# Designs tried in a protein design run: peptides against a protein of PDB entry 3OIQ. Part 51

Target 1, 212 residues: chain A of PDB entry 3OIQ
Amino acid sequence: KNRIFVSSSKDFEGYPSKAIVPVQFVALLTSIHLTETKCLLGFSNFERRGDQSQEDQYLIKLKFKDRGSERLARITISLLCQYFDIELPDLDSDSGASPTVILRDIHLERLCFSSCKALYVSKHGNYTLFLEDIKPLDLVSVISTISTKSTNSSKHSSSELISECDLNNSLVDIFNNLIEMNRDEKNRFKFVKLIHYDIELKKFVQDQQKVL

## One batch from the design tools (peptide; aimed at target 1 I20 L119 V121 N126)

Design b1_p26_4 (made by RFdiffusion4)
Pose (drawn by RFdiffusion4):
Structure b1_p26_4 (pose): chain A 183 residues (1-47, 54-90, 99-149, 165-212), chain P 26 residues (1-26)
Amino acid sequence: KNRIFVSSSKDFEGYPSKAIVPVQFVALLTSIHLTETKCLLGFSNFEQEDQYLIKLKFKDRGSERLARITISLLCQYFDIELPDPTVILRDIHLERLCFSSCKALYVSKHGNYTLFLEDIKPLDLVSVISTISTKCDLNNSLVDIFNNLIEMNRDEKNRFKFVKLIHYDIELKKFVQDQQKVL
Amino acid sequence: SLFEEVMEEVSELQLHYVEHEHDELV
């Protein structure tokens, strides 16, 4: 195929006014909006706000069930508590870091566009830390995301703090420290 | 394994929407 890797949501400015373009990006899961009619997953690389809004389209009940199982499994993978109806989660990153490799379809018309979900591969934080420590587009993105997350932690006004993560590991405390030295 | 199987089904469904209803998706 010819899937185009996007490093930023701003890349979508050069894309056709009407086309179907397979894309891929890496970001943190930040929000979920699940209704009976539609589902939107928000991601961000904090270059610091929501940036990617991925849609899971379904019309009938059969496809709704699949969408619900998909959200259930994604949340369970990240240890996200889910009440299973309109379901809303915000600023998930303030509580949990959820790196994800996502493949999507860019569909545009009249200059407007929507990113439809093709695949989502959650990335283990332990692997993310290891992948950065031992050591391309994926890695560049993982590095850039973690750097922005570091600057957000330094900023006193920003609500993001590593120590406030429900999963603040000793190894996470370690990687963050030894990561600031590089800065 | 279960998640991969579900994601295959999601991909097939989403590709079907894009292939047949892309003019109405936006």

Design b1_p26_4_s1 (made by RFdiffusion4, then SolubleMPNN; from b1_p26_4, 8 letters changed)
Fold by OpenDDE base, seed 3:
Structure b1_p26_4_s1 (fold): chain B 212 residues (1-212), chain A 26 residues (1-26)
Amino acid sequence: as target 1 above (212 residues)
Amino acid sequence: SLFEEVMKKVKELTKKYVEEEADELV
């Protein structure tokens, strides 16, 4: 089955009530919920959804059922957190207790851009997204990608796979949403509060703000 | 990379769970 690029998690409201659909999206990592029984990764594009929380618009489940698959979930979380410089409590503590990790509002401190592949699985009108792949994206690379393609509208690379356009459009939309959140005095998100807020990000945000 | 190898295993595991348990997963 062809993988569908998803620009909004609202798209799932129109999906079949009984299906298995491979999907892909780009979003910011917003939460990590690792417990004894499950691993959930929250992602958001911060699309405006009325009064609903803009966090965790995509809840991606990493299922495990045994110690080996649980270990794989832990390794996945550790590698993601290592990539994004997210401080985790020692998951390897010899205490024999299954490590519990609950992180929320990650986007308030770090912009963790991620390209996710998941299986949409639905039954009886409910759905779950199961993690197939996550690719962390470097912020510098994201900024560069947006900045360079704003000038090169002319390369229709007709490759039938998830168009580089869909990825870029989603990245632009995320930044636009973050700019709107930053302008809202009631919103907790502020670019200047990001731990990695540097001159490059500052300049990029300032340049994007002039176009909006 | 180590990350790519881990993601390969995650994909394989996810496929297995969805194929075996799709009726119980939702």
Scores: peptide ipSAE 0.651, ipTM 0.941, DockQ to the pose 0.931
OpenDDE base, seeds 1, 2, 4, 5: peptide ipSAE 0.650, 0.651, 0.653, 0.651; ipTM 0.940, 0.941, 0.941, 0.940; seeds 1, 2, 4, 5 fail the geometry check

Design b1_p26_4_s2 (made by RFdiffusion4, then SolubleMPNN; from b1_p26_4, 11 letters changed)
Fold by OpenDDE base, seed 4:
Structure b1_p26_4_s2 (fold): chain B 212 residues (1-212), chain A 26 residues (1-26)
Amino acid sequence: as target 1 above (212 residues)
Amino acid sequence: SEFEEVMKKVREHQLELVENESENLV
């Protein structure tokens, strides 16, 4: 089956009540919930949904079946956190207690852009998204991609024709949503509170704010 | 990369789970 690019987590409301559909989206990492039984990764594009929390619009599950799959989930979290410079409690403690990690509101401190592949699995009108792949995206690369309107179809011959347009549109939408959140005095999100807020991000945000 | 190799294993394990247990996953 072809992988479907998802621009909104609302798209899942129209999905079949009994299906397995490979999907892909781009979003910010907002939460990590590691327990003894599962890992949940929360992602958001911060699409306005009325009074609903804009966090965790995409809940991606890593299910454990054994200690090996649990270890892979821990390694995945460690690698993501290393990439994004997120401080984690020591997950490798030989203390036979499975490490519990609960991180929330990650986007308030760091913009963790991620390209995610998942399996939409539905039954009886409920669904779960199972992780297939996560690619962390560098913020400089994200900014450059948006800025250059890159018609450079780099012939990355990956048969997954994600329209470069779909990726770019999603990245632009995320930034626009963040700009709106930053303008809202009631919103906790502020660009100047990001740990990695630099001159490049500042300039980019200022330039985007003039168009909105 | 190390990350890509880990993600390959994650994908293989999650696919296996979905294929074998899809009726119990949701």
Scores: peptide ipSAE 0.518, ipTM 0.916, DockQ to the pose 0.920
OpenDDE base, seeds 1, 2, 3, 5: peptide ipSAE 0.514, 0.516, 0.518, 0.515; ipTM 0.915, 0.915, 0.915, 0.915

Design b1_p26_4_s3 (made by RFdiffusion4, then SolubleMPNN; from b1_p26_4, 10 letters changed)
Fold by OpenDDE base, seed 4:
Structure b1_p26_4_s3 (fold): chain B 212 residues (1-212), chain A 26 residues (1-26)
Amino acid sequence: as target 1 above (212 residues)
Amino acid sequence: SEYEEVMKKVREHQLSLVENEADELV
């Protein structure tokens, strides 16, 4: 089956009640929930959904059933956190207790842009998204991508099944949503509170705010 | 990269779980 690009987690409301569908989306990492039995990765594009939490719009499950698969999940989390400069509590507890990690509201401190591939698996109208791949995106590269594509349909034949337009539209939508959140005095999200808030991000946000 | 190798293993593992356990996973 061809991989479907998903621009909204609402798209899943129209998906078959019994299916396996490969999907892909771009979103911010918002939460990590590592337990003894599973890892859940929360992602959001911060699409407005009324009074619902804008966090964890995409819940991606990394299932494990043995020590080997659990270790693979831990390595995955460690690599993501290393890439995004997220401090993890010491996962190397020599105590035979599986380390529990609960990180929430990651987007309040760090913009962790991620390209995620998952399997939508549904039965009886319920669904789970299983992780296939997660690619962290560099913020400078994201900013550059948004800034340059206003003019150049450069035929970069990236063999990625995602239309270059779909990726860009999603990245723009995320930034627009973040700008709206930043303008809302009731919203906890503020660009100036990001640990990595620099002159480049400041300039980009200021330029985007003029278009909105 | 090391990261790409880990992601490949994740994919292979998750695919195997979904294919074998799809009826129990949802």
Scores: peptide ipSAE 0.398, ipTM 0.848, DockQ to the pose 0.912
OpenDDE base, seeds 1, 2, 3, 5: peptide ipSAE 0.393, 0.394, 0.397, 0.396; ipTM 0.845, 0.847, 0.848, 0.839; seed 2 fails the geometry check

Design b1_p26_4_s4 (made by RFdiffusion4, then SolubleMPNN; from b1_p26_4, 10 letters changed)
Fold by OpenDDE base, seed 2:
Structure b1_p26_4_s4 (fold): chain B 212 residues (1-212), chain A 26 residues (1-26)
Amino acid sequence: as target 1 above (212 residues)
Amino acid sequence: SEFEEVMKKVREETLKLVENEADELV
């Protein structure tokens, strides 16, 4: 089955009530929920959806049923947090209880751009997204990709089903949404509050704000 | 990379889960 690129989590409202559909999207990591019984990742593109929270528009589950899958989920969370420089609460509690990690509003401190592959699984009109793959994206690389508008069709291998256009459009849309949130006095998101807010990001945001 | 090898395992485990238990997952 061909993998579908998803630009909005609203696309799932039109999906079959009983299906398995491979999907891919690009979004910001907004939450991590690791407990004794489940592992969830929240993502958002911050599309305006009325008065609803813009957080966790994509809820992605990891398999968390046995010690092997639980270990794999914990390693996945650790690697993501290491890549994005997310401080996990000290896992060093010598209490033999599996550490619970509940992080929310990650986007208020760090822009964690992620390219996600998932399986959409639906039954009786409800659905769940299961993680197949996550590729964390470097912010400098994201900024450069948007800025260069490079039509460089580098003929890299035919196996990545996503057009470079779909990725770039989604990245632009996310930044545009963040710029709108930054301009809204009621919104908690502010670029200047990001831990990694540097001269490069500042310049990029200022240049994008002139185009909007 | 270590990350890519972990993601390969995540994919394999997700595929097995969905193939065997799709009717119980939702």
Scores: peptide ipSAE 0.670, ipTM 0.946, DockQ to the pose 0.925
OpenDDE base, seeds 1, 3, 4, 5: peptide ipSAE 0.668, 0.670, 0.671, 0.669; ipTM 0.945, 0.945, 0.945, 0.945; seed 4 fails the geometry check

Design b1_p26_5 (made by RFdiffusion4)
Pose (drawn by RFdiffusion4):
Parts: structure tokens; sequence; C-alpha cells
Structure b1_p26_5 (pose): chain A 183 residues (1-47, 54-90, 99-149, 165-212), chain P 26 residues (1-26)
């Protein structure tokens, strides 16, 4: 194929006013909006706000069930508690870091566009830390994301704090420290 | 800004991808 890797949501400015373009990006899961009619997943690389809004489209009940199972499995994978109806989660990153590699279809018309979900591969935080420590587009994005997360933690006014993560590991405390030295 | 909806073929394709995602995460 010819899937285009996007490093930022701003890349979508050069894209066609009407086209179907396979894309791929890396970001943190930040929000979920699940209704009976549609589902939107928000992701961000904190270059610090929501940036990617990925849509799971479904019309009938059969496809709704699949969307619900998909959200259920994604949340379970990240240890996200899910009440299973309109379901809303926000600023997930303040409590849990959820790196994800996502493949999507860019669909535009009249200059407007929507990113539809094709695949989502959750990335283990342990692997993310290891991948950064031992050591392309994926890695560049993982590094940039973690750097922004580091600067957000330094900023006293920003609500993001590693120590406030429900999964604040000793290894996470270690990687963050040894990561600031590079700065 | 406005959302763009898929046509019938693209929607069917996306539904097949949801089935694959479910298998992968299971």
Amino acid sequence: KNRIFVSSSKDFEGYPSKAIVPVQFVALLTSIHLTETKCLLGFSNFEQEDQYLIKLKFKDRGSERLARITISLLCQYFDIELPDPTVILRDIHLERLCFSSCKALYVSKHGNYTLFLEDIKPLDLVSVISTISTKCDLNNSLVDIFNNLIEMNRDEKNRFKFVKLIHYDIELKKFVQDQQKVL
Amino acid sequence: SEEVEPDEELEEYLIEKLEEIVKKLS
C-alpha cells in the first residue's frame, strides 16, 4: 500500500479537499465518546490539547455491538474502568498513559474531513520506555510525546503529573529522572 | 468544521476492520 505517516494533525492542511488517504500516527488516548449512534476516540501527542479525533462509524445494532466490544477491549487493555448508553471519558492521560499506534482513513469532501479507524495497536508503557532507553517515525513520535509530557510535568500550572498516575511505577520514576538529564 | 460520512463500500470495509480489531485485542 501507500499509507502516509502523520506526525501532527496540522499535516492535514496539505491533504486533498476530496480524497481517501490511508494514514497512520502515534499518540496517547485522551478521550472516549461512545453513544448509540457514534463513537469518537481522541488522541494527542501534546505538541498540549486534544488533536486527533478518530471516528468508529456504525449504523445498525450488529456494528454497534462490534464498536462496543472494541471500546471494551481497548479500555480493558489499558486498565480503564468502563460502566457497561452514552459513555464519556476525558483527560485519560492525567490518570493513565495510553500510547497507541493508530491506522486511519482520511476521508475529505468540500475541504472537510474525518479520520475513520482502521486499526489501533496499544503500546505497552514498559515497551515504550525500553524502546526509548535502548535507542523510526514511530520512535521519533514516542520521543516527542514523552518530551512534551516531561515539560508538562515541569510546568506547575499544568494538571499533568507523573506521580498522580494510578500506575506510577518505580521504573517510571526511574525513566523520567534519567530522561531529564538528556535535557 | 463538518464531518464527512463514508459511502456504503467504505462503511462495509470499516466494519470488517472492527472485526479484525476485536480478534486482535482478544

Design b1_p26_5_s1 (made by RFdiffusion4, then SolubleMPNN; from b1_p26_5, 11 letters changed)
Fold by OpenDDE base, seed 4:
Structure b1_p26_5_s1 (fold): chain B 212 residues (1-212), chain A 26 residues (1-26)
Amino acid sequence: as target 1 above (212 residues)
Amino acid sequence: MKEVEPDEELLKKLHESLKKLVEKLS
């Protein structure tokens, strides 16, 4: 089956009640939930959903059923956190108890752009998204992509089934949503509170704010 | 939402995907 690009987690409301659908989306990492029994990653594009929480619009489960899969999940979390400079408590507890990691609202401190491949698995009208692949995206690369593609639809035949347009549109939408959140005095998100807030990001945000 | 449990075949595929992912991120 061809992989479907998902621009909104609302798309899943129209998905079959019994299916396996490979999907892909781009979003910000918002939460990590690692316990003894599960590993979940929360993502959001911060699409407005009325009064609903904008956190964890995409809840992605990692396989976590045996010691082998638990180890892989823990390694995956460690590697993602290393990439995004997220401090984790030492996962190497000498105590045979698997360390619990619960991180929320990651986007308030770090913009962790991620391209995710997942399996939508539905049964009896319920669904779960299972992680297949994740590509962490560098913020500089994201900014450059948004800034350059306003003019050059270069048909790069990247064999990635996602149109460069879909990726770009999603990245733009995320930034636009963040800008709106930043303008809202009631919203906790502020660009200036990001640990990695630099001159480049500042300039980009200022330039994008002029267009919105 | 109620969690959906995948079948064993899907779990094997997901396991291999995670293995590849770890290799990619390393």
Scores: peptide ipSAE 0.569, ipTM 0.944, DockQ to the pose 0.876
OpenDDE base, seeds 1, 2, 3, 5: peptide ipSAE 0.564, 0.565, 0.031, 0.034; ipTM 0.943, 0.943, 0.660, 0.663

Design b1_p26_5_s2 (made by RFdiffusion4, then SolubleMPNN; from b1_p26_5, 11 letters changed)
Fold by OpenDDE base, seed 4:
Structure b1_p26_5_s2 (fold): chain B 212 residues (1-212), chain A 26 residues (1-26)
Amino acid sequence: as target 1 above (212 residues)
Amino acid sequence: MKEVEPDDKLLEELVKKLEKLVEKLS
């Protein structure tokens, strides 16, 4: 089955009540919930959903089957946090106690752009998204990708690649949503409160704000 | 929503993907 690009987590409301569907999306990492029994990653594109929380629109599960797979999940979280400069407590402590990590609202401090491949698994009208792959995206690369009108539609006819258009559109949508949140005085999100807020991001946001 | 549990075969495939992911991110 071909992988489906998902621009909104609302798309899953139309998905079959019993299916396995490979999906891909681009979103910001918003939460990490790591316990002894489960690992959940929350992602959002901050699409407006009325009065619903814009956090954790995509809940991605890393399933444990044994202590070995639990360790792999912990290593995955550590590596992602290392990439995004997120400070975590030592997850590899030999102390036999599996540390609990609960981080929320990560987007208030860091824009952690991620390209996620997940498996949509549904049964009896419920679904869970399982992590298959994650590519952390560098913010400079994201900004450059949006700013450069990709004239290079290189005809890589591989049916598995997200169209460069779908990726770019999703990235633009995320930034537009963040700009709207930044303009809302009631919203906690502010670009100037990001730890990595620099001159490049400032300029990019200012230029995008002129188009909105 | 209730969580959906994968079957054992799918769980094994997901773990293999997790192994590959760790290799990729290292």
Scores: peptide ipSAE 0.665, ipTM 0.961, DockQ to the pose 0.889
OpenDDE base, seeds 1, 2, 3, 5: peptide ipSAE 0.662, 0.665, 0.664, 0.663; ipTM 0.960, 0.961, 0.960, 0.960; seed 3 fails the geometry check

Design b1_p26_5_s3 (made by RFdiffusion4, then SolubleMPNN; from b1_p26_5, 11 letters changed)
Fold by OpenDDE base, seed 1:
Structure b1_p26_5_s3 (fold): chain B 212 residues (1-212), chain A 26 residues (1-26)
Amino acid sequence: as target 1 above (212 residues)
Amino acid sequence: MEEVELDDELLKKLIENLKKLVQKLS
């Protein structure tokens, strides 16, 4: 079955009411919801949706129904947070209470670019996205990819159906949306408030702002 | 949003994918 690249979470409104579709998207990590009963990851590309919150446009579920799946979910969250330098409470605390982690607005402090593979599963008009794979993307690599607009089709013959064009377009769209949010005085997002705001990111944002 | 139930086969596949993911991130 071919995996579908999704550029907007609105695409799911047109999906069948009873289907199983492998999908892929690129977005920023916005939330982590780990409780005793569920594990959810929120992602967004910050596409304008009228007056609705731009957070959690992609809500991704991890299986969390038995001790084995719970452990795998906790390890997955821990490794992602370690990669993005997100501080988590100790998940391995010997106190038999599973720690609850509720992080929101992650994008206000860190740009956590992620390429996600998920399974769209619908029944009776409702759908759930189940995590299949996640690749965290390095911000320097993202900036370099957008800046180089390189027509260098390096023949990386990786048969992964992601058009390198679809990935790059989605990354550009995310940055454009962040620039618009940064310009909006009512929006809490500001590039200068990012923990990792450096000279390279500053220069990149300034250069992109001249093209918009 | 009501949670969609997964069949046992799909559930096994998702567990296998998560195991592979953990191995990639470690």
Scores: peptide ipSAE 0.461, ipTM 0.909, DockQ to the pose 0.805
OpenDDE base, seeds 2, 3, 4, 5: peptide ipSAE 0.015, 0.025, 0.030, 0.018; ipTM 0.458, 0.602, 0.627, 0.534

Design b1_p26_5_s4 (made by RFdiffusion4, then SolubleMPNN; from b1_p26_5, 7 letters changed)
Fold by OpenDDE base, seed 3:
Structure b1_p26_5_s4 (fold): chain B 212 residues (1-212), chain A 26 residues (1-26)
Amino acid sequence: as target 1 above (212 residues)
Amino acid sequence: MKEVEPDEELLKELIEKLKELVKKLS
């Protein structure tokens, strides 16, 4: 399966004006937008883009065309929020109104690392990313993965699948971007304001800051 | 970015083309 690993959402500017391309990326969940008519997930790697918001660099659409797809979207959001300990307003309100969820700036409170598979679908130079699969990543596992690769350059797993290197490079890049944001006094992001800020994350950030 | 929602018909056509491509690569 020729899935392209995407390290930057700028890569899509060079993509064909009429295509379908299966893509994969890793990023932080930044927003959730669930309404009666649409479901969107925002992700970012916080790549510097001049004066543009670093949030929602990857806007991922969930299929929301019928009751079945709507239900799947709601279940997907519920499971993601359960995994990341994101409080959702009670989706089970007995009022037959479809629950509306609008969450922004999720990364200011929680680092929600996610490996996303999506379909890039373009027509006439415009594109939409449709979610195919999402895997939430545990922060401890992310930290351990970054920390261990600094020492083990030698496992050539020659499987043509999206190199374990691309994923890890993107995870490192995200952390480096977060460290830069944390150093910027004007940036709202601060590691110490994360709900899950612990001794392990503190130590990891301090060690990474010495290399930068 | 103006999300130009691809027409649902375009999405269907494109998904079918993707399925055909996946079948040719399998």
Scores: peptide ipSAE 0.025, ipTM 0.622, DockQ to the pose 0.130
OpenDDE base, seeds 1, 2, 4, 5: peptide ipSAE 0.022, 0.022, 0.025, 0.023; ipTM 0.615, 0.606, 0.618, 0.596

Design b1_p26_6 (made by RFdiffusion4)
Pose (drawn by RFdiffusion4):
Structure b1_p26_6 (pose): chain A 183 residues (1-47, 54-90, 99-149, 165-212), chain P 26 residues (1-26)
Amino acid sequence: KNRIFVSSSKDFEGYPSKAIVPVQFVALLTSIHLTETKCLLGFSNFEQEDQYLIKLKFKDRGSERLARITISLLCQYFDIELPDPTVILRDIHLERLCFSSCKALYVSKHGNYTLFLEDIKPLDLVSVISTISTKCDLNNSLVDIFNNLIEMNRDEKNRFKFVKLIHYDIELKKFVQDQQKVL
Amino acid sequence: LLEELHTSVSELFNNNLDDILSYEPE
């Protein structure tokens, strides 16, 4: 194929006014909006706000069920508690870090566009830390994301704090410290 | 979990692909 890797949502400025372009990006899951009619997943690389809004389209009940199972499995994989109806989650990163490699389909018309979900591969935080410590586009993005997350933690006004993560590991405390030295 | 998630996403996407190809964004 010819899937185009995007490093930022701003890349979508050079894309056609009407086209179907397979894309791929890396980011943290930040929000979920699940209704009976549609589902939107928000991701961000904190270059610090929501940036990617991925849509799971479904019309009939059969496809709705698949969308619900998909959200259920994604949340379970990240240890996110889910009440299973309109379902809303925000600023998931303040409580849990959920790195994700996502493949999407850019669909535009009249200059407007929507990113439709093709695949989502959750990334284990342990592997993310290891991948950064031992050591392309994926890795560049993982590094940039973690750096921004580091600067956000330094900023006293920013609500993001590693110590406030429900999964604040000793290894996470360790990687963050040894990561600031590089700065 | 990963295999189940991948399978469910592929099934959902393939079921909706024609609609996605004809989608009109707002």

Design b1_p26_6_s1 (made by RFdiffusion4, then SolubleMPNN; from b1_p26_6, 13 letters changed)
Fold by OpenDDE base, seed 4:
Structure b1_p26_6_s1 (fold): chain B 212 residues (1-212), chain A 26 residues (1-26)
Amino acid sequence: as target 1 above (212 residues)
Amino acid sequence: LLEELQKTLKELFEKQKEDIENYIPE
């Protein structure tokens, strides 16, 4: 089956009640919930959904079946956090209890852009997204990609299953949503509160704000 | 770092395939 690019988690409302569909999306990492039995990764594009929380629009599951899969999941989380400079609480608890990690609102401190591949698995109308792959995206690369494609529809045949247009549109939409959140006095999100807020990001946001 | 992440994810996904095919969403 071909992989489907997903621009909104609302797309899943139209998906079959019994299916396995490979999907791909781009979103910000918003939460990590690591327990003894599973890991849940929350992602969001911050699409406006009425009064619902804009966080965790995509809940990606890593299921443990054995100690080997649990270890791989923990390594995955560690590597992802290392890439994004996310401080994990010391996983070295000498207590033989598997450390529980609960991080929320990651986007308030760091913009963790991620290209995610997942399996949509539905049965009886309910669905779960299983993690297949995560490609963390560097913020500088995201900014450069958005800035350059506004001018050149150069058909670089990236062998990636996503149209280069779909990726860009999603990245632009995320930034536009973040700009709207930043303008909203009631919203906790502010670009100036990001740990990695620099002159480049400041300039980019200022330039994008003029187009909106 | 990225290569290690991708390798780890691939191994984890391969281990979960059988469980995914039989999975019942809650």
Scores: peptide ipSAE 0.583, ipTM 0.941, DockQ to the pose 0.932
OpenDDE base, seeds 1, 2, 3, 5: peptide ipSAE 0.578, 0.582, 0.582, 0.581; ipTM 0.940, 0.941, 0.941, 0.940

Design b1_p26_6_s2 (made by RFdiffusion4, then SolubleMPNN; from b1_p26_6, 14 letters changed)
Fold by OpenDDE base, seed 2:
Structure b1_p26_6_s2 (fold): chain B 212 residues (1-212), chain A 26 residues (1-26)
Amino acid sequence: as target 1 above (212 residues)
Amino acid sequence: LLKKLQEALKELFEKQKEDILNYVPE
C-alpha cells in the first residue's frame, strides 16, 4: 500500500472505522509522555481548530510490551532529545520507580521540526498512530528549503519519498501558523523566547511576515 | 546520531509489528 502524506490531522476524520494505513506527515514536536506503560509523542502543525488547544494534534505511540522494548523506547526518546537539544529532567531519581518523562509545550522553547512515518490503525471508529520512523529536520535546513523554492525535483522515482512539494508546503504552513501565533497577544508562543532564536531565524521570520 | 535513532525505532517497530496490527484502539 502506498504511504499517504497527511497535511492535517483532520484527514483522519474521513478515514475508515477499520483500517491500517501507512501515513507520513511533517510537524513540530510538542510533547513527550513516557511512563512505565506507554510512550506518546505529541506533534502539531498548529492548524487553527476553533477554541481547541493547538498542541498534540498528532498523538503518536511508541508501543512497548516488555523491558527490552521499553529500553528501546527510552533510548529512542534520549536520542531524539539529544538531537533537538532538549533537556530531559535528570532521571537520577534514586527511587527505584521507572523514571517518567513528561514534557509539554516543547515548541515554546524549541522548534523541533520532524518528518514522521506512522501506521494509522483504526477499529470501531477509534484510531491510534504508531511511530515507524522519525527524521528530525534541522531548522537551518528548513529555512533554506523554504527560502530557495527548490524547483529541482530530482526524479528519485522511489514510491516511498514524500513529494518535495508536500514537505515544503507543510513547512510553510507551520511557519505561517507560528507567525499568526506570534502576532496573537493571547498566545504564549513567541519567536523571541525560543532558546535558539538567532539572526538567521529573525531575518527569516521578518521576511515571511511581509508575505502574510 | 540519526542513524542510531532510526535503528532503534526500526527495531522497536519490528518487535511490536504483530501487536500493532492486532491492536484495538481505545
Scores: peptide ipSAE 0.607, ipTM 0.951, DockQ to the pose 0.983
OpenDDE base, seeds 1, 3, 4, 5: peptide ipSAE 0.604, 0.605, 0.606, 0.605; ipTM 0.950, 0.951, 0.951, 0.951

Design b1_p26_6_s3 (made by RFdiffusion4, then SolubleMPNN; from b1_p26_6, 15 letters changed)
Fold by OpenDDE base, seed 4:
Structure b1_p26_6_s3 (fold): chain B 212 residues (1-212), chain A 26 residues (1-26)
Amino acid sequence: as target 1 above (212 residues)
Amino acid sequence: LLEQLQKTLKELFEKEKETIENYVPE
């Protein structure tokens, strides 16, 4: 089955009530919820949804059923957090109690751009997204990609079915949404409060704000 | 780091694949 690029989590409202569909999207990591029984990752592109929270628009599940798969989930989360420089409480506590990790509003401190491959699974009209693959995107690379307006469809191999255009458009949309949030005095998101706020990001935001 | 992340996640996904494909969303 061909993988479908998803630009909005609203696209799932039009999906079949019983299906298994491989999907891919780009979004910011917003939350991590790891317990003894489940692991959920929240992602958002901050698309305006009226009065609804813009957080966790994509709820992605890591399924585990035994201690072995739970360990793999914990390692996955640890490695992801290491990539984004997110401090986690010690997940390796020798105490037989699996530590609970609850992180929210990650985007207020760090822009964790992620290209996600997921499996959409629906039954009886309800759906769940399962994480298949994740590629953390470096912010410098994201800024560069948006800035260069890659008109060069590099003929990346036919296996990555995502148009470079779809990726770029989604990244632009996310930044535009963040700029709008930054301009809103009621919104908690501010670029200057990001831990990794640097001169490059500052310049990019300033330049992008002139176009919007 | 990226390769380790992707490898670990792939191992998890493949291990749970049957459970995922037969999953009933709540």
Scores: peptide ipSAE 0.723, ipTM 0.969, DockQ to the pose 0.945
OpenDDE base, seeds 1, 2, 3, 5: peptide ipSAE 0.721, 0.721, 0.722, 0.721; ipTM 0.969, 0.969, 0.969, 0.969

